# Peptides against a protein of PDB entry 4AID: the designs that were tried, part 52

Target 1, 242 residues: chain A of PDB entry 4AID
Amino acid sequence: FDIKRKTIEWGGKTLVLETGRIARQADGAVLATMGETVVLATAVFAKSQKPGQDFFPLTVNYQEKTFAAGKIPGGFFKREGRPSEKETLVSRLIDRPIRPLFVKGFKNEVQVVVTVLQHDLENDPDILGMVAASAALCLSGAPFMGPIGAARVGWVDGAYVLNPTLDEMKESKMDLVVAGTADAVMMVESEIQELSEEIVLGGVNFAHQQMQAVIDAIIDLAEHAAKEPFAFEPEDTDAIKA

## One batch from the design tools (peptide; made by RFdiffusion4, then SolubleMPNN)

Design b2_p13_2_s3 (from b2_p13_2, 7 letters changed)
Fold by OpenDDE base, seed 3:
Structure b2_p13_2_s3 (fold): chain B 242 residues (1-242), chain A 13 residues (1-13)
Amino acid sequence: as target 1 above (242 residues)
Amino acid sequence: MWRRFSAEFPPPW
């Protein structure tokens, strides 16, 4: 088994990105760990476009399986069938920043699946899921112009906190999720309690700065483990305007 | 009072 692993210190926690052990049938697969929270991201893409496909068919599915329920607050046997509100929201958080980064004109089916394998009750698997999905896409050979990084920023005792624990978030006046490339912020989702615009903008900048280490870690992993890029030539849409 | 903010920024290409 050719197992590649990248480990970084990130916000006072160890982030591990691993590929080559699990889900080898996927185009890309990454096991991501932070604390004792563990997620598996898989990326699969079709090698041809369906006849009559007019839009980019990206599907993102974040799921918290029942076997992780021994460490997930709320112990409800989720019926196999409908995503929870949390799963729906996190699927959108992953979808939003990655969707625009596919090469224009690419209309092959892409499926990203993020599965929570373990939860430590401290580290939320959503940010880890975003990072893992980005890494899995970069490894897949899909025409994805990533990586993205992601970060959650809290505001606790007058300071920014990178990826606050679930307990630190109770004291936080900000829940700010940022995703972006090395060069640009792609997505912001925030809930804020009585903070100035300056603090919020500073939080976005802080998040974008702190995610660079994750972006670099994904690039380093991809240099060692990415598949050959899928040969995709975008139709020259500029030739139809002459 | 909580305020929600959501934004998306397209890539430069």
Scores: peptide ipSAE 0.378, ipTM 0.903, DockQ to the pose 0.875
Fold by OpenDDE base, seed 4:
Structure b2_p13_2_s3 (fold): chain B 242 residues (1-242), chain A 13 residues (1-13)
Amino acid sequence: as target 1 above (242 residues)
Amino acid sequence: MWRRFSAEFPPPW
């Protein structure tokens, strides 16, 4: 087994990104761990476009599997088959920042699947899922202009907290999820309790700064483990408008 | 009161 692993300290927790042990049939596959929360992200893409494909067919699916449900807060045995509201929301959180980063004109089917394997009841799998999905795409050889990083920012006792625990989030006046590239913020999703715009903007900047270590970790993993880039030349659609 | 804010900043390409 050619297992490649990157480990960093991130927000006072160990983040581990691993590839090569599981889901080898995917184009990219990353096992990400933070604390005892574990997610598997897989990226698969079609090697050709479907005839008549007019849109980019990206599907992102975040899943909390029943074997992890004994460790998921509120873990009613979700019947296999229909995404929960949470799974739908997190799938969208992952989709939003990655969708714009595919090379323009790429219309091959892409499927990203994030599966929660373990939950520690402290670290939410959503941020870890975003990171893992980014890493899996970077390893896949798909024409993806990532990596993205992601971070959750809380506001507890007048300070920013990177990736607050579920218990710290009870005291937080902010739930701010940020995703971005090394150079730019791509997405912000926030719920706030009567905080100033300055604090929120400071939280976005804090998140973007703190995600750089994750971006660098994905790059380092990709340098060692990425597949050869898929040869894609965008059709010169500008030549048809002349 | 909780307020929600959502934004997307697509790349210029």
Scores: peptide ipSAE 0.368, ipTM 0.899, DockQ to the pose 0.818
Fold by OpenDDE base, seed 1:
Structure b2_p13_2_s3 (fold): chain B 242 residues (1-242), chain A 13 residues (1-13)
Amino acid sequence: as target 1 above (242 residues)
Amino acid sequence: MWRRFSAEFPPPW
């Protein structure tokens, strides 16, 4: 196995990004670990566009498998086949920042699947899933203008907390999820309790600053493990309007 | 009272 691994310290936790051990049939595959939470992201893309494809067919599927049910509250009766509300929301959180970063005119089918393999009950798999999906896309050779980073920011005891634990989040006045590139914030999702706009904006800036280490870690992993870029030439649609 | 905020900032391309 040619296993490539990047390890960083991030918010006082070890983040590990690994490729080459699992899901080798995917275009990109990343095993991401933070604490004892483990996710597998896979990216697969079609090598041609379907005839008459008018929109970009990106599908993102976040799933918490029942094999993690020994550590997932309520996991005993996931009816096979329908995503939970959480799985639907997290799939959207991953989709939102990545969708705009595909090369304009790319309309080949892309499927991103994020699977929670283990949950430690401290580190939420959603942020880790966003990071892993970004990394898997960067490794895939798809025309993706990532990476994205992601971070959760809490406000506990008058301070910002990067990726607060599920227990720290009970004391938090803010649940702020941010995703972005090195250069820009792409997405913000927040729930706040009686905080000023200044604190929230400061939280977005803090998140964007803190995600740079993750972006750099994905880039370093991609330099060592990415597939050759898929040769895609966008159709010059501007030439048809002359 | 909880307040929700959601935003998206697409790239300029």
Scores: peptide ipSAE 0.366, ipTM 0.897, DockQ to the pose 0.818
Fold by OpenDDE base, seed 5:
Structure b2_p13_2_s3 (fold): chain B 242 residues (1-242), chain A 13 residues (1-13)
Amino acid sequence: as target 1 above (242 residues)
Amino acid sequence: MWRRFSAEFPPPW
């Protein structure tokens, strides 16, 4: 087993990104840990386009599976049913920043699956899932122009808090999720209680600055563990408009 | 009152 691990301190917590132990059948697979919250991200992509594929077939699926039914608040038997509202929202939070970063013209099927393996009731697995999905894509060899980083920012006692705990979030006047590349903010999702636009914009900048350490950690992991890039040449579709 | 804000900033390509 060639296990690669990157560990960083991030927002006063240890973030661990690990590959090579589990889900080795995926194109990319990352086990991400923050506190006692653990997620597995897997990326799989088709090596050919389906005949007549007109759009980029990216599917992102975030799942809080029942293996944590002893430690997930509200752990009644979620039947194999519709994704919860949370699972749907987090799947979209992951999808939104990654979708535009695929090479134009790439229409091979891509599936990203994020599975919550453990939840500590302090660290929300959504941000960790975004980071893990980014890392799994960077390891996969898919034509993905990542990594993305992600961060949650709270506003507690008149200060920004990076990745506030679920308890700190009860005191927070802001729930700001930001995703971006090294160079740009790609996505913002926020819920705000009576804060100025200046505080919110400052929170976006704070998030983007703080996620650089995660981006760098994903790059370092990818340098040591990424698969060879999938040879993809976009067909010059501009040649059909003559 | 909670205000929700959502934005996307696609890359220029």
Scores: peptide ipSAE 0.368, ipTM 0.899, DockQ to the pose 0.811

Design b2_p13_2_s4 (from b2_p13_2, 8 letters changed)
Fold by OpenDDE base, seed 5:
Structure b2_p13_2_s4 (fold): chain B 242 residues (1-242), chain A 13 residues (1-13)
Amino acid sequence: as target 1 above (242 residues)
Amino acid sequence: MMRRFSAEFPPPW
């Protein structure tokens, strides 16, 4: 196996992005680790459009599978069934910033699956899942104009905290999730307790600055491990509106 | 009172 790995220090934690060991049948696959939290992101895309496909069929599925439950509180037998509220929300958090970054006119099926393999009860797998999904797409050869980075920002003791632990989040007056490209913020999701707009905007800027190291890490991984870009020419849809 | 904020920004293209 040709295993490629990128390791960075990110918010006082080691982020590891690995490809080439697991899910090799996917177009892109990334194992991402932060602390003892481990996620697998896979990206798969169809090499042809379905007949009559009129919209971009992107599906994002985030899953916290029961086999990780040896450390997860409440890990007694969630039946294989309906996504949890968390799984639904995190799937949307991943979907929102990546969906606009596909090349216009691309209507082949894309499936992103993020599976939590391990949870340390400190590092939330959602941000790690966003990063892993971005990396998996960049490796896939899909016409994706990423990477995106992502970050969670807390406000603890009058300071910004990058990717606060679950315990730090109890003391945080802000839960701010930001996703973006190198150049632009693409998505913000926040829950805020009695903070000024200035602190929140500063948190968005802080997140965008801090995610650059992740974006660069994904680019470096992609330079060494990406598949050949899928040959896609967007149909000149401007010719049909005349 | 918790305030929730959600935003999406299109790509520059």
Scores: peptide ipSAE 0.342, ipTM 0.891, DockQ to the pose 0.878
Fold by OpenDDE base, seed 4:
Structure b2_p13_2_s4 (fold): chain B 242 residues (1-242), chain A 13 residues (1-13)
Amino acid sequence: as target 1 above (242 residues)
Amino acid sequence: MMRRFSAEFPPPW
């Protein structure tokens, strides 16, 4: 196995991004670990467009497997076969920032699957899943203009907290999820308890600053483990309007 | 009072 690994300290926790051990049949595959929370992201893309494909067929599926359910809050009642509300929401959190970053005119099928393998009850797999999905896409050779970073920001005792634990989040006046590129914020999702707009905007800026280390870690991993870029030339659609 | 905020920003290209 040619295993490549990047390890960084991020918000006082060790983030590990690993490729080459698991899901080698995918175009990209990343095992991401923070604490004892472990996710597998896989990216697969079709090498051709379907005839008559008029939209970009991106599917993102975040899933928490039943074998991990004994360590996942509420996992004991997961019916196999239908996404939970959480799985649906997290799938959307991953989809939203990545969808706009595909090269315009790319209409090959893309499937991103994020699987929670382990949960430590401290580190939420959603942020880790966003990071892992970004990394898997960057490794895949798909025409993806990533990486994205992601961060959760809390507001605890009058300070920003990067990726608060589930217990710290109970005391947090903010649940702010931010995703972005190195240069730009792409997505914000927040739930806020009686905070000023200034604190919220400061939280977005804090998140964007703190995700740079993750973006850099994905780039470093990709330099050592990315597949050759898929040769995609967008059809010159401007030539059909003349 | 709890407030939800959601936003998406297009890429700069």
Scores: peptide ipSAE 0.342, ipTM 0.891, DockQ to the pose 0.901
Fold by OpenDDE base, seed 1:
Structure b2_p13_2_s4 (fold): chain B 242 residues (1-242), chain A 13 residues (1-13)
Amino acid sequence: as target 1 above (242 residues)
Amino acid sequence: MMRRFSAEFPPPW
């Protein structure tokens, strides 16, 4: 197995991005670990467009599988049922920042699957899932203009906290999720308790600054492990206006 | 009172 690994310290926790051990049949596959929370992201894309495909067919599926439920309170055997509300929300959190970053005119099917393999009950797998999905796409050879980074920001005892634990989040006056590229914020999702707009904007800036280390880690992993870029030439739609 | 905010900032292309 040609295993490539990047390890960084991020918000006082070790983030590990690994490829080459699992899901080798995917175009891109990344194991991401933070604390004892582990996610597998896979990216698969079609090598041709379907006839009559008018829109970009991206599907993102985040799943918290029952193997993590050995530690999750209330993890009764949910058969392969409809996604939970959480799984639906996190799938959208991943989808929103990545969808605009595909090359214009690319209409091949893309499927991103994020599977929670382990949960430590401290580190939320949603941020880790966003990072892993970004990394898997960058490794895939798909025409994706990433990476994205992501961060959760809390406000605890008058300070910003990067990726607060589930226990720290109970004391937090802010739940701020940010995703972006090296250059730009792409998405913000927030729940705020009586904080100034200045603190919230400062939280967005803090998130964007703190995600740079993750973006750099994905780039370094991709330089060593990415597949050859898929040869995609967008149809020059400007040539039909002559 | 909880205030929820959601935003998206697509790239310029």
Scores: peptide ipSAE 0.344, ipTM 0.890, DockQ to the pose 0.829
Fold by OpenDDE base, seed 3:
Structure b2_p13_2_s4 (fold): chain B 242 residues (1-242), chain A 13 residues (1-13)
Amino acid sequence: as target 1 above (242 residues)
Amino acid sequence: MMRRFSAEFPPPW
């Protein structure tokens, strides 16, 4: 097995990105670990466009399987059924920053699936899922102009906290999720309790700075493990304006 | 009072 792994220290936790062991049938597949939380992201794209495809058919599915929460007392079988509200929200958090980064005119079907394999009850798998999805797309050969990084920022005891634990988040006056490229913020989602705009803007900047190490880790993984880029020539839409 | 904020920014290209 040609297993490629990148390990970084990130917010006082070890982040591991691994490819080449699991889901080899996908175009890209990344196992991401932070603490004892583990997610598998897979990216699959069609090698042709469907006739009459008018829009970019990206689907993102985030899934928290009940078996991944081995420490939740009283875990009722979440039936493989309708996504939970959380799974729906996290699927959107992943979709929003990645969708604009596909090459214009690319209308081949793309499916991103993020599966929580293990949950430590400290590290929320949503940020890890965003990172893993970005990495899986960069490895896939799809015409994706990533990577994106992602970070959660808390405000605890008058300071920014990178990727606060679920317990630290109870004391946080801010739940700020940021996603972006190396150069730009692409998405912000926040819930804030009585904080100034200055603190919030500082949190966005802090998140964007802290995600650079993750972006660099995805690039390094992709340099060693990415598939050949899919040969896609965008239709020269400028030729229709003449 | 909780304030929600959501934003999306286009790519720089």
Scores: peptide ipSAE 0.349, ipTM 0.895, DockQ to the pose 0.902

Design b2_p13_3_s1 (from b2_p13_3, 6 letters changed)
Fold by OpenDDE base, seed 4:
Structure b2_p13_3_s1 (fold): chain B 242 residues (1-242), chain A 13 residues (1-13)
Amino acid sequence: as target 1 above (242 residues)
Amino acid sequence: MKIESIDVVEALK
């Protein structure tokens, strides 16, 4: 197997992005690890549009599998079938920043699946899942204008903390999730306890600065492991509605 | 010092 791995130090933790071992049948597949939390992101896209397709059919599915549930807080036997509230929310967190980065007029079906394989009870797999999904899309050859980075920012003891542990988050006055490109913030989601707007805006800036190392790591992995770009030219008819 | 490494791991079959 041709296994390509990018390793960086990120927020005092080792982030590993690996491709080529698992899910090689996907267009893109990335195994991402931070601490002992492990996620598999897969990206698959249709090579043609369905007749009469009028919208971009992107599906994002974040899932915490039952085999990992022995280490997932609150991971009581998820009945096979309906996403949990967490899985639904994280699927949206991944969807929101990636959806606008697809080339306009691309209406081929895209499926992004993020599977939590292991949870260490310290590192939340949501941020890791966002990073892995971005990397998998960049490797896939889909007309995706990524990468995105992502970061969680806490406010602990009067300072910003990059990707706080689940225990540090109990002491945090902020749960700020940011996703963006090298140049732009694409998504902000925040839960805040009695903090000024200045601290929150500073947290967004901190997140965007800290995610650059992840963006660079995805680019570097893609230079070595990306598939050839899928040849897509939008039909001129969709350009007339802008 | 950010340690950035790309490891190409040939899985020995």
Scores: peptide ipSAE 0.020, ipTM 0.468, DockQ to the pose 0.017
Fold by OpenDDE base, seed 2:
Structure b2_p13_3_s1 (fold): chain B 242 residues (1-242), chain A 13 residues (1-13)
Amino acid sequence: as target 1 above (242 residues)
Amino acid sequence: MKIESIDVVEALK
């Protein structure tokens, strides 16, 4: 087994991206750790398009398994079943920034699954899940024009805080989740308490700056562990609108 | 089992 690991310090925490140990049957698989929060992202894509497929069939599924539920605030014994509200929201947070980054005309089925394996009660698995999903896609060989980075920004004591803990977030006047590429912000989700637009925009910029190290870490991991790119050429009819 | 660790300690403060 060839295990590749990238480790960075990120917002005063250790971020680890690992591939090659787990879920090797996926096209891409990343075990991501921040603090003691651990997620597994897997990316799988079909090698052909279904006949008559007219839309891009991307499915993103964030899930918090029952074994992690004892470490998730408000996590009761989750029965296998319908996604929780949190799982649905986080699945969308992951979906939103990655969906537009697939090569136009690619209509093969893509499944991204992010599974929370451990929660430390400090580091929210959502940001880590976004990062892990990005990394798994970059490793997969899918025609994905990532990576994306992601960051949460708080506003505590008149300063931006990168990926505030769940306890720091209680004192934060801002819950700002940003995802983007090296060059662009792809998604913003914000809950704000009586802050100026200037502070919010500054928070988006701060997030985008701080996620660059994550992007670089994913690129470095991909250079060492990515599969060969899937040979996909968009049909000329889909290329004319790029 | 080959473990390749790519440790880049960039302190993003």
Scores: peptide ipSAE 0.021, ipTM 0.477, DockQ to the pose 0.025
Fold by OpenDDE base, seed 5:
Structure b2_p13_3_s1 (fold): chain B 242 residues (1-242), chain A 13 residues (1-13)
Amino acid sequence: as target 1 above (242 residues)
Amino acid sequence: MKIESIDVVEALK
């Protein structure tokens, strides 16, 4: 086993990105840890396009498996087969910022799976899942123009809080999730309680600034552990209009 | 098992 690990301090918490231990059969696989919350992201992509594929077939699946539920209050037996509302929402939060970053014309199947392995009841696995998915894609060799970073921003006691705990979020007037590249904000999702647009925009800027350390950590991990880039040449779609 | 920890601890001060 060749295990590569990047560790950073991020928002007063240790973020660990690890590859090479688990899911080595995937194109990319990252075990990400923040506090005692642990997620596994895997990226798999087809090496050819399916005949007749007319759209980019990206599937993102975020899963909070009941195996992590040993500490989750209310771990009702998730009926096998239907994602929860949370799992559906987080799958979209991951999908939204990554989808536009694939090379135009790439229509090979891509599957991103984020599995929550452990939950500490302080750190929500959604942000960690976004980061892990980004890292797994960057390691995969897929024609993905990432990384993305992600951050949650709260507004507690008149200040921005990076990745507030679930308890701090009860006091927060803002739940702002931002994802972006080094250069651009790709996605904003927000729930806000009576805050000015200026505070919200400031929160987006704060998130984008704070996610740079994560982007840099993913780049550093990728420099040491990424697979060779998949040789993809977009078909010159201009040749079919002649 | 080779563990290369790239411990670049950039403490964000």
Scores: peptide ipSAE 0.029, ipTM 0.491, DockQ to the pose 0.023
Fold by OpenDDE base, seed 3:
Structure b2_p13_3_s1 (fold): chain B 242 residues (1-242), chain A 13 residues (1-13)
Amino acid sequence: as target 1 above (242 residues)
Amino acid sequence: MKIESIDVVEALK
């Protein structure tokens, strides 16, 4: 097994990104851990485009498996085979920032699957899932112009809190999820309670600053463990305008 | 409670 691991301290928690132990049949696979929350992200892409494919066929699927349900709030009643509202929402949170980062004209099927393997009841697996999905794509060789980082920002006792625990979030006046590249914010999702726009914008900036360490960790992992880039030549759409 | 969903394509300078 060629296991590569990156470990960083992030918001007072240990973030671990690991590849090479599990799901080696995927194009990219990352086991990500923060606290005792554990997710597996896998990225798989088709090596050819389907005939007549007119759109980019990206599918993102976030799943909180029933075997982890003893540690997942509300997990006891998950109907087998349909995403919960949470799983649907988190799948979209992962999809939104990654979709625009694929090379224009790439229309091969891409499947990203994020599976929650363990939940500690403190660290929400959504942010960890976003990070893991980004890392898995960067390892895959797909024409993905990532990485993205992600962060949740709370507002507790008049201060920004990076990735607040589920208990700290009960006292938070803000639930701000940000995803971005090193240079750009790609997505903001916010739920706010009576906060000024200045505080919210400051939260976006705080998130973007704090995610740089994660972006750097994904880059370092990719430098040591990424597959060779898939040879993709965009169809020269400029040649049809001549 | 305000929910805001923004896809920001701006480079933060």
Scores: peptide ipSAE 0.027, ipTM 0.640, DockQ to the pose 0.060

